# Designs tried in a protein design run: peptides against a protein of PDB entry 5K2M. Part 149

Target 1, 273 residues: chain A of PDB entry 5K2M
Amino acid sequence: MRIGITYTVLRREEMAIKERAGEFGEVVMLHEDDLLFPGNYDLDVVIIRNVSHFKALYTARLFESEGIPTVNSSRLIFEAGDKLFATLRLAGKVPVPEWKAALSEGGALRVPDSLGYPLVSKPVFGSWGRLLAKVNDRDSLEAVLEHRKWMKNPLYGIHYFQEFVEKPGRDIRSYVIGGEFVGAIYRYSNHWITNTARGGKAEPCSDPEVEELSVKAWEAFGEGALAIDIFESEKGLLVNEVNPNMEFKNAARVTGADMAGKLVEYAVEVAKT

## One batch from the design tools (peptide; made by RFdiffusion4, then SolubleMPNN)

Design b2_p22_8_s1 (from b2_p22_8, 15 letters changed)
Fold by OpenDDE base, seed 5:
Structure b2_p22_8_s1 (fold): chain B 273 residues (1-273), chain A 22 residues (1-22)
Amino acid sequence: as target 1 above (273 residues)
Amino acid sequence: SEYEELMMKIAEEGASLAPFYT
């Protein structure tokens, strides 16, 4: 078994994955600078750990074009890594926050007619709460839309909105790999954006409802390794988003769950199919 | 380290929220 691991930065997650992969076979670390296609890669599977969503997507697709399966697949990265496409998958299986998508400024200005205020404006791509805006009124909506006109990426012209969900000073991040629930954490924050990368405290989450909902959310995609962000709302648990490029350092530390081992085991299974 | 550099970049991207976390 030859296991490739693509990466941008050697984080604690990549080090853990490398270590665990070494128990199953030969490990080939592939920094982004090592990647050139078409290539003659002698690999049975590649674990995708590129930081950039788009680099991860293209890397996965390039290996797949050479007959090498990836974890995650390019399909999963594409569908799960786009907030709107992920919502489309999730909405048919699990409760999600109320949402609207508009393809123009004129359409976006009508979103409050359906969702009311406050709203959350999200880009369809991006991580760590980047470019999230709480929109409390018409003036704020107009300002967000005006700024979007000057952004260079055409994807910023895709206007994705959610209802603002009042949270109890925390959210939940769960992990499902190959359809198996691996663990979950609470992420505490004094801000409406809850992210451990922004100084949020993490604590173990042991809730059977979270476990069941997380597996159902994973089943909406049907493959791979996903981190799942869940809100505790007045309406109950809501699946906010999924992440096909999971950070798990804090979750593994807090829960003691073998996230890296489970990911490698799944990659080995994928290599054998 | 490369990890520390990444964390600094993330922190810089979140700098607009710093007043709410201090």
Scores: peptide ipSAE 0.015, ipTM 0.506, DockQ to the pose 0.035
Fold by OpenDDE base, seed 4:
Structure b2_p22_8_s1 (fold): chain B 273 residues (1-273), chain A 22 residues (1-22)
Amino acid sequence: as target 1 above (273 residues)
Amino acid sequence: SEYEELMMKIAEEGASLAPFYT
């Protein structure tokens, strides 16, 4: 078996994936600079680890066009990596924070009529809590909307909002690969954005309700490897978002779960299908 | 570092600046 691994930067995750993949077959590391399409790639499967969501999406689609399956698939990356599209999938299966989407400023200004304040403004793309805004009032909403007009990427004109969820100084990140729950962590922060990549701390989470909810959230997409962000709220557990290009170094470290191995095993299964 | 990884990710996603905590 020949396993490709696409990457932008050789992080701890990519190193672990490479190491574990070597136990299953020949590993071909493919830096973004090595990628040219159409190409003659002799690979049974490609693990997509490009840092950029869009680069990951296009890379997956390009390999699929060559008849090479990817983990994750371009379909999954597309649906899960967009916060709005992910919400559309999740909302039918699991509890999610209340949300609204608007396609104009005029529409966005009416969102508080339904959700009230405070709101969370999110770009539909992006990671690590980038460009999240807690919108406490009308003035703040107008400011966010005004700033979005001047952002170059037209996707910033897609206005996605959630209710603000009060969290107990932490959130949960779980991992489901091929429908199997692999592990979960608490991410602690004194800030309302609890992402460990922003200096938060991680601890193991062992909660059967989290496990069940995580699997159900994965089933909304029905394939691949997903990190799932879950809020503990007064309403119970809420699935906030999913990530089809997961970071797992902190989770692997604190849980001891073989996340890289599970990802490789799934990729091998995909290659054989 | 996590900071460096964050900055790289931000750059790759086409953003120039974003808040971070270390």
Scores: peptide ipSAE 0.016, ipTM 0.551, DockQ to the pose 0.050; fails the geometry check
Fold by OpenDDE base, seed 2:
Structure b2_p22_8_s1 (fold): chain B 273 residues (1-273), chain A 22 residues (1-22)
Amino acid sequence: as target 1 above (273 residues)
Amino acid sequence: SEYEELMMKIAEEGASLAPFYT
């Protein structure tokens, strides 16, 4: 078994994955600078850990073009890593926040007619709560839309909105790998954007409803390793988004779950299929 | 440096690096 691991930066996660992968076979660490295609890679599977969503996506697709399966697959990265595409998958399987998508400013200005205020503007790509805006009124909406016009990436012209969900000062991040629930944490924050990367406290979450919902959310995609962000709302649990390029160091620490091991085990299974 | 590479990537996405320092 030869296991590739693509990476941008050796984080705790990548080090843990490397260590655990070594128990199953030969590990080949592949920095982004090492990646040239077409190539002659002698690998049975590649674990994708590139930081950039797009680099991860293209890396996965490039290995797949060489006949090498990836964890996650390019399909999963594509569908799960785009907030709108992820919502499209999730909405058919699990409760999600109410959402609207608009493809123009004129369309976006009509979103409050359906969702009301406050609403949340999200870019379809990005991590760590970047460019999330709580839009409380029309003036704020117009400002967000105006700023988006001048952003160079055309994907900022895809206007994705959610209802604003009042959260109890926390959200839930769960982890499902290969259809198995691995663990979950509460992420505490006094800000409406909850993210442990922003200095939030993490605590273990042991809730059977979270576990069930997390598995169902994973089933909307049907493969791979996903972190799942869940909101506790007045309407019950809502699946907000998923992440196919998950950070798990805090969750692993807090829960004691062997997330790196589970990821490697799944990659080994994928290699054998 | 690994940090500079991360910085560049985040910059390409128009993102702040602030979350990575915690």
Scores: peptide ipSAE 0.020, ipTM 0.604, DockQ to the pose 0.057; fails the geometry check
Fold by OpenDDE base, seed 3:
Structure b2_p22_8_s1 (fold): chain B 273 residues (1-273), chain A 22 residues (1-22)
Amino acid sequence: as target 1 above (273 residues)
Amino acid sequence: SEYEELMMKIAEEGASLAPFYT
C-alpha cells in the first residue's frame, strides 16, 4: 500500500501521521510545492493535511479526479469546513446554538428581531476565532456590517449569526474518526473565545453524554475524521462547529489517545473500499 | 512553536480566495 500525506508545514500531527502510516505501507510526503495536476500519482489513498481550508478542499478534489480516495473527502471538507453548511447538517441531528443567516445588510439588520442581543457574528470560513464578534447592540451590529462591505472576499457578504452562549470558562473539543469516538478535552480560557493555541489549559473530558453527542454530530456527515466543538450551556450540550482539518497534538498529549494511528487506520480502510 | 504554527495557519487561510459553490 502507498499512502500519500499532503502538508503545508510539518507539525507534530503530520510527524505522528507519517510515523504511523509507515507501519501500513510506503509513505509519500507531498509538500504543497510538490503538487501539480494533472499528475501521475501512484497512491492508494491520500491523507489531506494542508493548513488552508481551500487548499485542502482543492487538493482533495484534484486527487479524487485521478481516482485516488482522500481522507478527508472533498465533499466532507466542503460541508464541514463552512460554518453555515455544517450548521445545516448538524441542526437536523443534534442541538446547536440558535442561528440566523442573512444574504444582505438589510436582512442582517433584522436578525436581532429574532435572536435578540447579545449575538455572535461569524464568517462562514476561517479558524482560530478570526473575525468573530460579540455584538451587544445596534451600534455594534452596524459597525460589523459596515466593515464587511469593504472586505474583498465575497463570502464575507454571507452573514452568519448565532446566539451568544454563556460558557463556564471552558469549551469541549471531541474527536470522531470513521464513526468511532477517539477522545475529548476541556479547553479553559478567561476569554469568551476559547482556544488552546491561545494559551488555554487542556484537560481530559470523560463524559458519556459528550461521547454520544459527538458520534451523533459525526453521523450528520457520515464519513471521515472530525474535530467537534461543544458548548456547555444552560440548555445543555450544544454542538457549535466541526473541523475537517483537525489539530490534535494537545488532545493526544492530554488523553493519551492514538489519534494519528486511528486516522491512518481509517485511511487504510478507505483505500480498500 | 504554537505561535509560529498559528501565524502560518493565519497567513495561508488569509491568502485563500475561493468561490461560493452553491
Scores: peptide ipSAE 0.015, ipTM 0.505, DockQ to the pose 0.044; fails the geometry check

Design b2_p22_8_s2 (from b2_p22_8, 13 letters changed)
Fold by OpenDDE base, seed 1:
Structure b2_p22_8_s2 (fold): chain B 273 residues (1-273), chain A 22 residues (1-22)
Amino acid sequence: as target 1 above (273 residues)
Amino acid sequence: SEYDELMEQIAKEGASLEPLYT
């Protein structure tokens, strides 16, 4: 068994994956600078850990083009790594925050007619709460749309909105790998954007409802390793988003779950299929 | 923060932040 690991930065996650992968076979670390295609890769599977969503997506697709399966697959990265595409999958299987998508400023201005205020404006791509905006009124909506108009990346012209969910000062991040629930944490924040990467506190989450919902959310995609962000709302648990390129350092530390090991085990299973 | 640590690591490797997120 030869296991490739692609990476941009050797983070704690990549170090843990490397270490665990070594127990299952020969490990080949592949920095982004090493990735040339077409290439002579003798690998049974590749674990994709590129930081960039797009680099991860293209890396996965490039390996797949050479007959090498990836974890996650390019399909999963594509569908799960885009907030709108992820919502489309999730909405058919699990409760999600109410959402609207608009493809123009004129369309976006009508979103409050359906969702009301406050809204959350999200780009379809990005991490760590970048460009999230709580839109409380028409003036704020107009401002967000005006700014988006002048952003260079055309993906900023895809207007994705959610209802504002009142959270109990925290959200939940769960991890499902190969359909198995691995663990979950609470992420505490005094801000409406909860993210441990921004200095939030993490605590273990042991809730059977979270576990069940997390597995169902994963089943909406049907493969791979996903981090799942869940809100505790007055309407119950809502699946907000998923991440096909999960950070798990804090979750592994807090829960004691072997996230890296589970990821490698799944990659080995994929290699054998 | 984890974000700051990641950003520092990316900077040390000479990668631009913008290409990683756009």
Scores: peptide ipSAE 0.009, ipTM 0.504, DockQ to the pose 0.042
Fold by OpenDDE base, seed 2:
Structure b2_p22_8_s2 (fold): chain B 273 residues (1-273), chain A 22 residues (1-22)
Amino acid sequence: as target 1 above (273 residues)
Amino acid sequence: SEYDELMEQIAKEGASLEPLYT
């Protein structure tokens, strides 16, 4: 078994994955600078750990084009890593926050007619709550839309909105790998954006409803390793988003779950299929 | 923050600080 691991930065996650992968076979670490295609890669599977969503996506697709399966697959990265595309998958399987998508400013200005205020404006890509905006009124909406016009990436012209969900000072991040629930944490924050990357405290979450919902959310995609963000709302649990390029160091630490091992085990299974 | 740590690591490795890395 030859296991590739693509990466941008050697984080704790990548080090853990490398270590665990070594128990199953030969490990080939592939920095982004090492990735040239077409190539002659002698690998049975590649674990994708590129930081950039798009680099991860293209890396996965490039390996797949050479007949090498990836974890996650390019399909999963594409569908799960885009907030709108992920919502489209999730909405058919699990409760999600109410959402609207608009393809123009004119369309976006009509979103409050359907969802009301407050809204959350999200870019369809990005991490750590970057460029999330709580839109409380018309003036704020106009400001967000105006700023988006001048952002160079055309994806900022895709206007994705959710209802603002009042959270109990925390959210839930769960992890499902190969359809198996691995663990979950509460992420505490006094800010409406809950993220451990912003200094939030993490605690174990042991809730059967979270476990069930997490598995169902994973089933909307049907493969791979996903982190799942869940909100505790007045109307129950809502799946906010998923992440196909998950950070798990804090979750692994807090829960004691061998997330790196589970990821590697799944990759080995994928290699054998 | 974990974000700051990541950015520092990226900088140390000489990787691009492109917005898509975050």
Scores: peptide ipSAE 0.008, ipTM 0.511, DockQ to the pose 0.100; fails the geometry check
Fold by OpenDDE base, seed 3:
Structure b2_p22_8_s2 (fold): chain B 273 residues (1-273), chain A 22 residues (1-22)
Amino acid sequence: as target 1 above (273 residues)
Amino acid sequence: SEYDELMEQIAKEGASLEPLYT
């Protein structure tokens, strides 16, 4: 078996994936600079680890066009990596924060009539809490919308809003690979945007309700490897978002779960189907 | 931070920072 691994930066995750993939066959590391299409790639499966959402999406689709399956698939990256498209899948299966989408400034100005204040403005793409805004009033909403008019990417004209969820100084990140729950962590932060990349502490989360909810959230998509972000709210557990290009070094360290091994095992299974 | 580690790795490999903005 020949396993490709596409990457932008050789992180701890990519090193662990490479090491575990070597137990199953020949490993071919493919930096973004090595990727040209169409090409004569002799690979049974490709694990997609590009940092950019769009580069990951197009890389997956390009390999698929040559008859090589990918983990994750271009379909999953497309649907899970867009916050609005992910919400559309999740909302039919699991509890999610109350949300609204608007396609114009005039539509966006009416969102508080249904959601009230405070609300959260999110771009439909992007990671690490970039361009998230807590909108407390009309003046703040107008400011966010004004700034969006001058952003060059037309996707910033797609207005996605959620209710503001009060969190107990933490959130939950869980991992589901091939329909199997692999592990979960608490991420602690004193800021309303919780992210371990910003220096938050991580602790293991051993909650059967989190495990059940995480598997149900994965079933909304029905394939691949997903990180799932869950809020603890007064209404109970809410699935906030999913990530089809997961970071797991902290989760693997804290839980002891073999995230890289599980990902490779799933990729080998995909190669055989 | 994880972000600082990633930025250091990108700088070391000479990779574009653009992937961090999307």
Scores: peptide ipSAE 0.011, ipTM 0.496, DockQ to the pose 0.068; fails the geometry check
Fold by OpenDDE base, seed 5:
Formats: structure tokens, C-alpha cells, sequence
Structure b2_p22_8_s2 (fold): chain B 273 residues (1-273), chain A 22 residues (1-22)
């Protein structure tokens, strides 16, 4: 078994994955600078750990074009890594926050007619709460839309909105790998954007409802390794988003779950299929 | 550092340099 691991930065997650992968076979670390296609890669599977969503997506697709399976697959990265496409998958299977998508400023200005205020503006791509805006009124909506006109990436012209969900000073991040629930954490924050990278405290989450909902959310995609962000709302649990390029160092530390081992075991299973 | 390399990568993508990872 030869296991590739693509990466941008050697984080704690990549170090743990490398270590665990070494127990199953030969490990080939592939920094982004090592990647050139088409290439002669002698690998049975590649674990995708590129930081960039788009680089991860293209890397996965390039290996797949050479007959090498990836974890995650390019399909999963594409569908799960886009907030709107992920919502489309999730909405048919699990409770999600109310959402609207608009393809123009004129359409976006009508979103409050259905969602009301406050609402949340999100880019369809990006991580760590970048470019999230709580929109409390018409003036704020106009300002967000005006700024979007000057952004370089055309995807910023896709206007994705959610209802603002009042949270109890925390959210939940769960992990499902190969359809198995691996663990979950609470992320505490005094800010409406709850993220551990922004100074949020992590604690173990042991809730059977979270476990069940997390597995159902994973089943909406049907493959791979996903981190799942869940809100505790007045309406009950809501699946906010999923991440096909999960960070898990805090979750692994807090829960004691073998996230890296489960990911490698799944990659080995994929290689044998 | 790991953090600096991550921030550099994000900068190359034209995104914010706010602390995102530690």
C-alpha cells in the first residue's frame, strides 16, 4: 500500500495523518510544489490536505484522471466545499437554516421580503468565517452588495443568504468519516461567528441527537470524510455547513477520538475498492 | 512558521490576512 498525502502546510493534522498512514504502508508526502501533472505517480490512494479549496479540488481531480482515488474525491470536495451546493444536498435530508440565493443585486435586495432581518450574507466559498456579514437592515444590505461589486472573483456575484440563527454562545462541530460518527465538540464564542481559529474554546459534545443528525448529513453526500457544523436553535438542531477539508486537532485533543486513524483507515478502504 | 505559511497562502488567494489558524 502506497499512500500519498498532499498538503500546503504541515499542520498537526497532516503530521498525525502521516504518522497513522505509516502503520498501513509506505507514505509519500507531496507538498504543492511537488505536484506536476500529468505525472507518473505510483500511489494506491491520495489523502487531500491542501489548504485551498480550489487547489484541493483540482489536485483530487488530477489524481483521479490518472486512476488514483482520493480522499476526499473531487466530487465531494466540489459539492461539500460550496456552501450553496452543500445546502442543496443537505436541505432534502436534514433541517437547515432558512436560506435564499440570488444571482443579481436586484434579486438580493428582495431576499429580506422572505427571510426578514437580521440575515447573514455568506460567500459560497471560503473558510474560517471570512466575509460573513450579519445584515440587520436595508442600509447594511446595500453596503454588502456594493462591496461585492468590487470583488475580483465572479463567485462573489452569487449571493447566498441565511436567516440569522440565535445560538446559545456556541455551535457544534461533528466529524463523520466513511459514514461512521467519530466525534463532536462544542465551540464557544462571545461572537455570533463561532470558530476555534478565532479564539473559540472547544469542549466535548456527547449528544445522541447530534450523532444521528451528523450521520444523516453525511448521507446527503454519501462518501468521504466531513466535518459538520450544527447550530442549536429555537427550532432545534440545524445543519449549517459541511467541510470536506476538515481541521480536527482541537476535536481530537478534546474528545480523544482517533480522527487521523479513522481518516487513514477510510483511505485504505477506498484504495481497496 | 506554520501560521506564517498559511497566511502567505491565503494572501496569494487574495483573501484576508486575519488570523485563521494557530
Amino acid sequence: as target 1 above (273 residues)
Amino acid sequence: SEYDELMEQIAKEGASLEPLYT
Scores: peptide ipSAE 0.015, ipTM 0.521, DockQ to the pose 0.067; fails the geometry check

## One batch from the design tools (peptide; made by RFdiffusion4, then SolubleMPNN)

Design b2_p23_1_s2
Fold by OpenDDE base, seed 4:
Structure b2_p23_1_s2 (fold): chain B 273 residues (1-273), chain A 23 residues (1-23)
Amino acid sequence: as target 1 above (273 residues)
Amino acid sequence: SEAEKLLKELEEDEKWLEENLHS
């Protein structure tokens, strides 16, 4: 078994994945600078750990073009890594926050007619709460839309909105790999944007309802390794988003779950199919 | 293109965040 691992930065996650992969076969670390295609790679599977969503997506697709399966697949990265496309999958299977998408400023200005205020404006791509905006009124909406015009990336012209969900000062991050629930954590924050990477605290989450919902959310995609963000709302649990390029350092530390091992095991299974 | 520049900036931002937030 020859396992490739693509990476941008050698994080704790990549180190753990490398270590665990070594138990199953030869490990080939592939920094982004090492990636040229077509490349005649001699690998049975590639674990995609590029930081950039787009680099991860294209890397996966490029390996697939050479007949090498990836974890995650380019399909999964594409569908799960785009907040709108992920919502489209999730909405058919699990409770999600109310959402609207608009393809023009004129359309976006009508979103409050259906969702009301406050809203959350999200880019369809990006991580760590970048360019999330709580939109409390018309003036704020107009400002966000105006700024989006000048961001020049055409993807910022895709206007994705959610209802603002009041959370109990925390959210839930769960992990499902190959359809198996691996673990979950609470992420605490005093800010409406909860992210442990930004200095939030994490605690283990042991809730059967979270486990069941997480698996159902994964089933909306039907493959791969996903981190799942769940909100505790007055309406019950809501699946906010998924991440096909998950960070798990904090979750692994807090839960003791072998996230890296489970990921590698799944990659090995994928290689054998 | 301007879109490519922005993508690059976002990628660099992501890299910076990962390097600094996980340190």
Scores: peptide ipSAE 0.014, ipTM 0.441, DockQ to the pose 0.086
Fold by OpenDDE base, seed 2:
Structure b2_p23_1_s2 (fold): chain B 273 residues (1-273), chain A 23 residues (1-23)
Amino acid sequence: as target 1 above (273 residues)
Amino acid sequence: SEAEKLLKELEEDEKWLEENLHS
């Protein structure tokens, strides 16, 4: 078996994936600079680890066009990596924060009529809490919308809002690979953005409700490897978002779960299908 | 502490991403 691994940066995750993949076959590391299509690649499966959502998406689709399956698939990357598209999948299956989408400034200005304040403005793409804004009032909403007008990427004209969820100083990140719950962590933060990259400790999360909800959230997509962000709210557990391009080094360290191994095992199974 | 080590690693990752993906 020949396993490709595409990457932008050789992170701890990519090193772990490479190591585990070596137990199943020949590993072909493919930096973004190595990728040219059509390329007549001799691979049985490709694990997509490009940092950029769009590069990951296009890379997956390009390999698929050559008959090579990818983990994650371009479909999954597309649907899960867009916050709005992910919400559309999740909303019918699991509890999610209340949300609104608007396609114009005029529409966005009416969002508080439905959701009230405070709101969270999110770009439909992006990671690590970039361009998240807590919108407490009309003045803040107008400011966010004004700034969006001058942003170059047209996707910033897609206005996605959630209710602001009060969290107990933490959120949950769980991992589901091939439909199997692999593990979960609490991410602590004194800021309303609980991304571990912003100064939070991580602790193991051993909650059966989290496990059940995580699997259900994965089932909304029905394939691949997903990190799932869950809020503990006054309304109960809410699935905030999913990530088809997961970081897991911290979760693996904290939980002891073999996330890289599980990902490789899943990729091997995909290759055999 | 383990938490401090984790924070440092994550801050480095975030900084790298900000510098390389949004330039």
Scores: peptide ipSAE 0.008, ipTM 0.443, DockQ to the pose 0.059
Fold by OpenDDE base, seed 1:
Structure b2_p23_1_s2 (fold): chain B 273 residues (1-273), chain A 23 residues (1-23)
Amino acid sequence: as target 1 above (273 residues)
Amino acid sequence: SEAEKLLKELEEDEKWLEENLHS
């Protein structure tokens, strides 16, 4: 078994994946600078750990073009890594926050007619709460839309909105790999964006409802390794988003779950199919 | 707490990524 691992930065996650992969076969570390295609790679599977969503997507697709399966697949990265595409998958299987998508400023200005205020404006791509905006009123909506006009990437012209979900000062991040629930954490924050809040706390989440919902959310995609962000709302648990390029060092440390091992085990399984 | 330390490390990592990947 020859396992490739693509990476941008050798983080704790990549080190753990490398270490665990070594138990299953030969490990080939592939920095982004090493990736040239076509490359005649001799690998049974590649674990995709590029930091950039787009680099991960293209890397996966390039290996697949050479007949080498990837974890995650380019299909999964594409569908799960886009908030709107992910919502389209999730909405048919699990509860999600109410959402609207608009493809123009004129359309976006009508979103409050359906969702009301406050709204959350999200880019369809990006991580760590970047460019999230709580839109409390018309003036704020106009401001967000005005700023989007001056952003260079055309994808910022895709307007994705959610209802603002009142959270109990925390959210949940769970991990499902190959359809198996691996673990979950609470992320505490006094800010409405919980992901990176200074002075936040992470605690293990042991809730059977979270586990069940996480697996169902994964089943909406049906493959790969996903981190799943879940909100606790007045109407119950809501799946907010998924991440096909998951960070897990904190979750692994807090829960004690062998997320790196589970990822490698799944990759080995994929290599054998 | 150890959890607070972890969160700080995460924030630093994210900040580093934002500063270095958007360049």
Scores: peptide ipSAE 0.015, ipTM 0.463, DockQ to the pose 0.059; fails the geometry check
Fold by OpenDDE base, seed 3:
Structure b2_p23_1_s2 (fold): chain B 273 residues (1-273), chain A 23 residues (1-23)
Amino acid sequence: as target 1 above (273 residues)
Amino acid sequence: SEAEKLLKELEEDEKWLEENLHS
């Protein structure tokens, strides 16, 4: 068994994946600078750990074009890594925050007629709460839309909105790999955008409802390794988004779950199919 | 292109965040 691992930065996650993969076979670490295509890669499977969503997507597709399976697949990265495409999959299977999409400024200005205020403006791509805006009124909506006109990436012209969900000062991040629930954590923050990277506390989450909902959310995609972001709302649990390029350092530390081991085991299974 | 420049900037920001906040 030859296992490739693509990466941008050697984080604790990549070190743990490398160590665990070494128990199953030969490990080939592939920094982004090492990747040229077409190539003569002799690998049974590649674990995709590129930081950039787009680099991860294209890297996966390039290996697949050479007959090498990837974890995650380019299909999963594409569908799960886009907030709107992910919502389209999730909405048919699990509770999600109310949402609207518009393809023009004129359409976007009508979104409050359905969602009301406050609402959240999100780009369809990006991580760590980048360009999230809480929109409290018409003036704020107009300002967000005006700024989007000057953003030159055409994806910023896709207007995605959600209802604002009041959270109890925390959110939930769960992990499902190959359809198996691996673990979950609470992420605490004093800001409406919860992120442990911004100095938030993490605690273990042991809730059977979270486990069941997380597995159902994964089943909307039907493959791979996903981190799942869940909100505790007055309406109950809501699946906010999924991440096909998951960070798990804090979750592994807090829960004691072998996230890296589970990911490698799944990659080995994919290689054998 | 302008789109490519923006994507590169976003990738650099993501890399910086990973190096400084998650290491």
Scores: peptide ipSAE 0.013, ipTM 0.433, DockQ to the pose 0.086

